# Ledger of designs, part 115: peptides against a protein of PDB entry 5TUV

Target 1, 107 residues: chain A of PDB entry 5TUV
Amino acid sequence: KEVIDRLRYLKAEIEDLELKERELDQQKLWLQQSIKNVMDDSINNRFSYVTHEDICNCFNGDTLLAIQAPSGTQLEVPIPEMGQNGQKKYQINLKSHSGPIHVLLIN
Target 2, 107 residues: chain B of PDB entry 5TUV
Amino acid sequence: AQECQNLEVERQRRLERIKQKQSQLQELILQQIAFKNLVQRNRHAEQQASRPPPPNSVIHLPFIIVNTSKKTVIDCSISNDKFEYLFNFDNTFEIHDDIEVLKRMGM

## One batch from the design tools (peptide; made by RFdiffusion4, then SolubleMPNN)

Design b2_p19_8_s1 (from b2_p19_8 with E10T P12N N16T F19K)
Fold by OpenDDE base, seed 1:
Structure b2_p19_8_s1 (fold): chain B 107 residues (1-107), chain C 107 residues (1-107), chain A 19 residues (1-19)
Amino acid sequence: as target 1 above (107 residues)
Amino acid sequence: as target 2 above (107 residues)
Amino acid sequence: SLHLNSSELTENFSYTLSK
């Protein structure tokens, strides 16, 4: 029966897709760990920075704040709401757990 | 048959997940390459200059960039502890992470 | 990568800085 054959085909294909998905999941985990290892290397860490010029080349005509914080720092941006004076409040909340936050103004 | 239809839906769902995971994996690979290129660039630059950059002239990873109008008033305050920061803007802003910056830099 | 425009937020946004 055509339907039975189709079912068998689909089941076999899904099984192959399951294997592929698991392979990709493992590759992602491996790569993520690899990236962490590379970035945490003392030599690489020493040179893991960008310059003011780099930032200025990426963005023009605006006020630019560079905020450097330890890995794991949490960033929160609430939906802008009206303040008591009728002005919308645009906010950024940062919480670091392992070190200081550094802010640089780039012009 | 209903079972055939169910399996076809499942097949399509898995194909989409695989596609997404492949894309994410590609992005991670590009991120790693960009970081390695950044490190290489900076190492070479410091070798040529025979000195490291001034401490406040560079932004170390990880970081975010906040850009807003030059007319935007920005207030920054520390709350709860010295690791928690609150930024207030009187107008809209944009946030970019270090990954996006490296992309814009062509790393 | 992260590119957020505060004017386009439909819900509170959270993000964790990471290496």
Scores: peptide ipSAE 0.581, ipTM 0.906, DockQ to the pose 0.929
Fold by OpenDDE base, seed 4:
Structure b2_p19_8_s1 (fold): chain B 107 residues (1-107), chain C 107 residues (1-107), chain A 19 residues (1-19)
Amino acid sequence: as target 1 above (107 residues)
Amino acid sequence: as target 2 above (107 residues)
Amino acid sequence: SLHLNSSELTENFSYTLSK
């Protein structure tokens, strides 16, 4: 019966897709670890920077702040809401756990 | 048949997840490539200059870029915990991470 | 990658600097 054949086909395909999804999950984990290893390498770490020129070439016309912080630093941006003075609050909260946060004015 | 329809929905759901995971994996690959290209560029540049760049002229990864209007007033407060920073803006802002910056740089 | 516009937020945003 056509329905039975279709069911068998779909079930088999779903099983194959499950395998594919698991493969991708493992590849993601591997690549994430690979990236971490590459970035943690002492030589790579030494050269893991951009210049003011790089940033200026990417952005223009505004005030640009560069905030460098240790990996793992948490960034929080609350939804803009009315403050006590009736003005919307636009803010950024940063929490570092392992080192200082460095702020640079780019332009 | 209802069972066939259910499996087709499940199949499509899995296909979409796989597609998303493939996209995420490709993004990670591009991130790794961009970082390696950045390191290579900087190594070459320092070799040509025979010296490292001035310490305050570069932004080390990881970082974020905050851009806002030139008229925006920015206040920065450090909490009792010296690792916590609060930035207050009187207007809207945008945040870009280092990954996006590297993309814009063409790395 | 992260590209956030504060004016477009519909909920509190969280992000962790990585790598």
Scores: peptide ipSAE 0.582, ipTM 0.906, DockQ to the pose 0.902
Fold by OpenDDE base, seed 2:
Structure b2_p19_8_s1 (fold): chain B 107 residues (1-107), chain C 107 residues (1-107), chain A 19 residues (1-19)
Amino acid sequence: as target 1 above (107 residues)
Amino acid sequence: as target 2 above (107 residues)
Amino acid sequence: SLHLNSSELTENFSYTLSK
């Protein structure tokens, strides 16, 4: 009886958790869409930028590249493997599908 | 007994997944707030300056920041269509997206 | 958010820029 009761309890709880998870999934989708709408707004888009100063305040002591690219641009970083010359390859591959990529040297 | 144990494991798994999703939602909320704050800041700044910033002085979203040692040699090759970029580094680097940058900016 | 260190990669990394 105790085992049966525990089983019933667990099954009921799992059902509740499933509902909760679905709720969270919907909230995520809603929020993602909300963010997209806010960012796609013409006025907001006009002001959606950071400055060199902003970046410099976040980082120091390094070479900083700012790479601006259209939404949907794909970034690939392969595992650093030994190249043919025996040196590890550290690479970034960028592929834009909708517009140019702009690179700024900050530091 | 074994069934109870299986359900308890499933229950715990779901609880943890829900917790993760809740955290992700919080992150999205913060992203939206940060973006709105950024827009507001820039609007005020441009109003005070009575002009927009020079085109090459700002980094428009979305963007990434690549930071590496000042000693790192960086080579960039661009595809024929200018939509594909290959960055080669002779040393390690770090990549930060715009979301992280906004966090570091305190937005 | 994304914070990637190239030295810590154990697999090929892929990321898509998005608003």
Scores: peptide ipSAE 0.577, ipTM 0.904, DockQ to the pose 0.938; fails the geometry check
Fold by OpenDDE base, seed 3:
Structure b2_p19_8_s1 (fold): chain B 107 residues (1-107), chain C 107 residues (1-107), chain A 19 residues (1-19)
Amino acid sequence: as target 1 above (107 residues)
Amino acid sequence: as target 2 above (107 residues)
Amino acid sequence: SLHLNSSELTENFSYTLSK
């Protein structure tokens, strides 16, 4: 029956898709590790920076803060809920565990 | 028939996940390329200048960029351990990570 | 990549800086 044939086809395709998905998962893990290794290289780390000019070229017209912190620093942004005084809260919480946080005003 | 429909839905869901994973993988590849290009650029620039840039003139990875209106009042408080930062804004803001910045830079 | 607008948040946002 056509339905049975379709079922068999779909099941076979899904199996192939499962294999493809697993392949992609493995590739992602490999690439993530590769990126980490590249960025952790001492020479690469030495030159892993952007300039104020770079940032200004990417953004304009607003106040720009650059926040540099060690890897692993946690960033939290709560929902802009109403505060105790009836004012919406716009907040950024940063927590570093391995070093200082540096804040730079770009413009 | 119902089983066929269920499998078709599952197939489509898997296809969408695979598409998303492929996109994520491509992004990681671009991230690695962008980083390598950044390092190369900076190495070349420092060679031409015969010196490294001033410490406060560059933003080292990883970093985030916060942009907000010029009229936005920004308050920053630091915890006792000096590893926690709280930024308060009286208006909305946007956050961009270093990956997005490198993209905007055309790296 | 991260591009967050505080006005568009529907839940608390968490992000970890990484190299």
Scores: peptide ipSAE 0.588, ipTM 0.906, DockQ to the pose 0.913; fails the geometry check

Design b2_p19_8_s2 (from b2_p19_8, 6 letters changed)
Fold by OpenDDE base, seed 4:
Structure b2_p19_8_s2 (fold): chain B 107 residues (1-107), chain C 107 residues (1-107), chain A 19 residues (1-19)
Amino acid sequence: as target 1 above (107 residues)
Amino acid sequence: as target 2 above (107 residues)
Amino acid sequence: SLHLDSSKLTENFSYTLSK
């Protein structure tokens, strides 16, 4: 019966897709670890920087702040809401756990 | 049949998840490539200059870039925890991470 | 990658540098 055949086909395909999804999950984990290893390498770490020129070439016309912080630093941006003075609050909260945060004015 | 329709919905759901995961994996690959290219560029540049760049002329990863109007007033406060920073803006801002910056740089 | 516009936020945003 056509319906039965379609059901069998779909079930088999879903099983194959499950395998594919698991494969991708493992590849993601592996690649994430690979990236971490590459970035944590002492030589790579020494050269893991951009210049002011690099930033200026990417952005223009505004005030540019560069905030360098340790890996794992948490960034929070609350939804803009009215403050006590009636003005919307635009803010950034940063929480570092392993080192200082460095702020640079680029332009 | 209802069962066939249910499986087709499930099949499509899995296909979409796989597509998303494939895209995420590709982004990670590009991130790794961009980082390696950055390191290579900087190594070559320092070799040509025969010296490292001045300490305050570069921004080490990881970092974020905050851009806002030149008229925006920015206040920075450090909480009792010296690792916590609060930035207050009187206007809107944009945040870009190092990954996006590397993309814009063409790495 | 992260590109956040504070004017377009519909919920509080969280991000971790270099996961």
Scores: peptide ipSAE 0.594, ipTM 0.906, DockQ to the pose 0.862
Fold by OpenDDE base, seed 1:
Structure b2_p19_8_s2 (fold): chain B 107 residues (1-107), chain C 107 residues (1-107), chain A 19 residues (1-19)
Amino acid sequence: as target 1 above (107 residues)
Amino acid sequence: as target 2 above (107 residues)
Amino acid sequence: SLHLDSSKLTENFSYTLSK
């Protein structure tokens, strides 16, 4: 029966896709760990920075704040809401757990 | 048959997930390459200058960039502990992470 | 990568640096 054959085909294909998905999941985990290891290397870490010029070349005509914080720092941006004076409040909340936060103004 | 239809839906769902995971994996690879290129650039630059950059002239990873109008008033305060920061803006802003910056830099 | 526009937020946004 054509339907039975189609079912067998689909089941076989899904099985192959399951294997492929698991392979990709493992590759992602491996790559994430690899990236972490590379970035945490003392020599690489020493040179893991950008310059003011780099930032200025990427953005023009605005006020630019560079905020450097330890890995794992949590960033929160609430939906802008009206303040008591009728002005919308635009906010950024940062919480670091392992070190200080540094802010640089770039012009 | 209903079972055939169910499997076809499942097949399509898995194909879409695989596509997404492949894209994410590619992005991670590009991130790693960009980081390595950044490190290489900076090592070479410091060798040429025979000195490291001034401490406040560079932004170390990880970081975020906040850009807003030059007319925007920005207030920064520390709350709860020295690791928690609150930024207030009187107008809209944009946030970009270090990954996006490296992309814009062509790394 | 992250590109957030505060003017387009539909819900509270959270992000963890390098994780």
Scores: peptide ipSAE 0.593, ipTM 0.906, DockQ to the pose 0.844
Fold by OpenDDE base, seed 5:
Structure b2_p19_8_s2 (fold): chain B 107 residues (1-107), chain C 107 residues (1-107), chain A 19 residues (1-19)
Amino acid sequence: as target 1 above (107 residues)
Amino acid sequence: as target 2 above (107 residues)
Amino acid sequence: SLHLDSSKLTENFSYTLSK
């Protein structure tokens, strides 16, 4: 009887959690679409930029590359592996599908 | 019973997923706020300056920032179609997306 | 958000720029 009651309770709770999870999923989709709409707005798009100063204020002491690419560009970073000369290979792979990639040296 | 234990594990798993999704949702909200603040800042700045910034002085979203030691040797290879970029580094690097940059900017 | 340190990678990393 105790086991049966516990089972019923757990099943009911899991059902409630499923509803909550679906709600969150829908909210996420809505918000993602909202962000997209805001960014796609012509006025907002014009002002959707940062300056070199902004970047320099966020980072210091290193070489900084700014890579601007179209939305949807794929970024791949493989696990560093030993090369033929014993040097670890550190790589970044970028693939754009809708436009050019622009690389800027900030400092 | 074993079934109760299984359901309890499932319940906990769902709770963790919900927690993760709630966190992700909060991040999206912050992203939207940050973007709107960025746009507002830039609009105000351009109004005060009575001119837009030079095209090459700004980095348009979306972008990523790569930072590495000033001693790091960077090699860039571009595919024939100009859609693929391969960066080779002789040392470690860090990558930051525009979202993180906006966070660091306090947007 | 993305903050990746290549020295701490335990698996191949994939990322898509925001849409």
Scores: peptide ipSAE 0.597, ipTM 0.906, DockQ to the pose 0.873
Fold by OpenDDE base, seed 2:
Structure b2_p19_8_s2 (fold): chain B 107 residues (1-107), chain C 107 residues (1-107), chain A 19 residues (1-19)
Amino acid sequence: as target 1 above (107 residues)
Amino acid sequence: as target 2 above (107 residues)
Amino acid sequence: SLHLDSSKLTENFSYTLSK
């Protein structure tokens, strides 16, 4: 009886958790859409930028590249492997599908 | 018995997944807030300056920041269609997206 | 958010700029 009761309890709780998870999934979709709408707004888009100063305040002592690309641009970083010359390959591959990529040297 | 144990494991798995989703939602909320704050800041700044910033002085979202040692040699090759970029580094690098940058900016 | 260290990669990394 105790085992049966525990089983019933667990099954009921799992059902509640399933509902909760679905709720969270919907909230995520809603928030993502909300963010997209806010960012796509013409006025907001006009002011959606950071400055060189902003970046410099976040980082120091390194070479900093700012790469601006259209939303949806794909970034690939392969595992650093030994190249033909015996040196590890450190690479970034960028593929844009909708517009140009702009690179700025900050430091 | 074994069925109870299986359900308890499933219950715990779901609880942890829900917790993760809750955290992700919080992150999205913070992203939205940060973006709105950024827009507000820039609007005020441009109002005070009575002009927009020079085009090459700002980095428009979305973007990524690549930071590497000042000694790192960086080579960039661009595809024929100019939509694909290959960056080669002779040393390690770090990549930060715009979301992280906004966090570091305190937005 | 994304913070990637190329020295710590154990697999090929893919990322899409803010969909």
Scores: peptide ipSAE 0.590, ipTM 0.904, DockQ to the pose 0.892

Design b2_p19_8_s3 (from b2_p19_8, 6 letters changed)
Fold by OpenDDE base, seed 5:
Structure b2_p19_8_s3 (fold): chain B 107 residues (1-107), chain C 107 residues (1-107), chain A 19 residues (1-19)
Amino acid sequence: as target 1 above (107 residues)
Amino acid sequence: as target 2 above (107 residues)
Amino acid sequence: SLHLKSEELTENFSYTLSK
């Protein structure tokens, strides 16, 4: 009886958790779409930018590359492994599918 | 007994997933808030200046920031299809997306 | 959000720009 009761309790709890997880999944999808809609708004899009000053204030003393690219652009960073010349490879690969990539040097 | 143990493991597994999803949802909420704050800031700034910022002084979303030492040598290669970029660094670098930058900006 | 340090990578990293 005790084992049976425990099983029933656990199954009921898991069922509730399943419902909660599905709820969260739906909320995530909704919010993602909401963010997209807000950002795609013409007025918001007009003002969807940061300045050089903003970036410089966030990162002091470094060389900074600002890379603006269309949504969906893929970024690949291979693990820094030794090259044929014995030098580690520090590399970034970018692949855009819908438009040009713009690179700005800051600092 | 074994079934109870299996269900308890499953329960814990689901609880952890739910926790992760709740955290992700919270981040999305903050992203939307940050974006709205950014737009509001920029609108006010342009109103005060009575002009839009110079075209080359701003970085539109989405973007990433790559920061590295000022001593780092950076080489950039553009593929035949102008949509692919290869960056080579002779030293380590860091990458920050626009979301992380907005966080640092306090948006 | 993304904050990646190249020296901390243990495997190849991929990311897609969004929003």
Scores: peptide ipSAE 0.610, ipTM 0.907, DockQ to the pose 0.910
Fold by OpenDDE base, seed 2:
Structure b2_p19_8_s3 (fold): chain B 107 residues (1-107), chain C 107 residues (1-107), chain A 19 residues (1-19)
Amino acid sequence: as target 1 above (107 residues)
Amino acid sequence: as target 2 above (107 residues)
Amino acid sequence: SLHLKSEELTENFSYTLSK
């Protein structure tokens, strides 16, 4: 029966897709670990920075804050809400657990 | 049959997830390449200058860039240990992570 | 990558800096 054949085909294909998806998941994990290893290398870490010029070339016309913080630092941005004074609150919360946060004004 | 239709929907769902995961994987690859290029650039630059850049002239990864209008008033509350920052803006802002910045830099 | 516009948020946003 054509329907039965189609069902068998689909089931087989789905099984293959499951394997493919798992493969991609593993590749992602591997690559993420690879990136971490590369970035954690002492020599690479020493040179893992951008300059003021780099930032200025990417952005113009605005006030720019460069916020450097340890890996794992948590960034929170609440949805803008009307404050008690009738002004919308635009806020950024940063919390580091492993080291100080450093802020640079660019431009 | 309904079963056939259900499997076709599942098949399509899996195909879309796979496509998304493939794209994400490619982005990770590009991130790694960008980082390596950044390191190479900086190593070369420091070799040419025969010195490292001043500590406060560069932004070390990981970082974020916050950009807002020149007219935006920014208030910052900092904890005594500088582990916690609270930024208040009187207007809208944008946030960019280091990955996006490296992309914009063409790394 | 992250490109966030504060005015476009529909929910509270969280992000963790990482290498």
Scores: peptide ipSAE 0.608, ipTM 0.906, DockQ to the pose 0.934
Fold by OpenDDE base, seed 3:
Structure b2_p19_8_s3 (fold): chain B 107 residues (1-107), chain C 107 residues (1-107), chain A 19 residues (1-19)
Amino acid sequence: as target 1 above (107 residues)
Amino acid sequence: as target 2 above (107 residues)
Amino acid sequence: SLHLKSEELTENFSYTLSK
């Protein structure tokens, strides 16, 4: 009896959790679209930038490359593997489909 | 009963997923806030300066930051149209997107 | 947000820049 009641309770709770999870999924989708709309606004887009100082304040001691590219640009980083010459490969591949990529050396 | 235990495990799994999704939603909210704060900051700064920043002095979103040791040798191959980039590093590197940078900036 | 360390990759990584 107690087990049966517990099972019933658990099943009901799981159903509630399923509803909650779906709600969160919808909220995520909504929020993502909202962010996109805000960022695509012409005025917001005009002022959507950071400065060299901003970057330098976030990082120190290393060489810093800032890579600006159009939305939708694909970034690929292969797993470092040993090359034929015995040296590991550390690579970044970038492919833009809608415009040029711009690279800035910050440090 | 075993069924009860199984449902308890499932319940816990769903609770964890919900927790993760809630965290992700909070991150998205913070991203939107950070972006709005960035825009506001830049608008104010340009108003004070009575001019926009020089074109090459800022990094427009979206962007990524690559940081590596000062000793790292970086080789870059660029397509003619600058749509494709291949970076080769002789050592490890880190990549940070604009969202993380805004977080570090305290936006 | 993205914070990737090349040394910690266990598989090829893909990322799409987005506004």
Scores: peptide ipSAE 0.618, ipTM 0.908, DockQ to the pose 0.901; fails the geometry check
Fold by OpenDDE base, seed 1:
Structure b2_p19_8_s3 (fold): chain B 107 residues (1-107), chain C 107 residues (1-107), chain A 19 residues (1-19)
Amino acid sequence: as target 1 above (107 residues)
Amino acid sequence: as target 2 above (107 residues)
Amino acid sequence: SLHLKSEELTENFSYTLSK
């Protein structure tokens, strides 16, 4: 029957998609580890930086803050809310666990 | 049949998830390439200058960039935990991570 | 990658810096 044939086809395709998804999951895991290894390399780590010029070339017309922090630092941005004085509160919360946070004013 | 429709919905959901994972994988590949290009650029630049850049002139990965109007007042406070920072803005802001910056730099 | 606009948030945002 047509319905039975369609069911069989769909089930077979879903199984193939499951295999594809697992393949992609493994590739992602491998690539993530590869990136980590590359970035943790002592030579690469020494040269893993951008300059003020780099940042200024990417942005213009605004005040720019550069915040460098250790890997694993947590960033929290709450929804802006109205303060008691009638001014909206715009906030950034940073929590580091393994080292200091460094802030630079670019312009 | 209802069962066919259910499987077709499942099939479509899996296809979309696979598409998303493929896109994420491509982004990771680009990230690794961008980082390698950044390292190569900086190594070459330091060789030409015969010295490393001044410590406060560069921004080491990982970092974020915060941009806001030049009229925005920015206040920063450190909590009793020296690893916790609070930034207050009197106006809206944008945040960009290092990955986006490297993209904008053309790395 | 991350590009966040404070005025467009629909919920509190969390992000972890990673190398």
Scores: peptide ipSAE 0.618, ipTM 0.908, DockQ to the pose 0.913; fails the geometry check

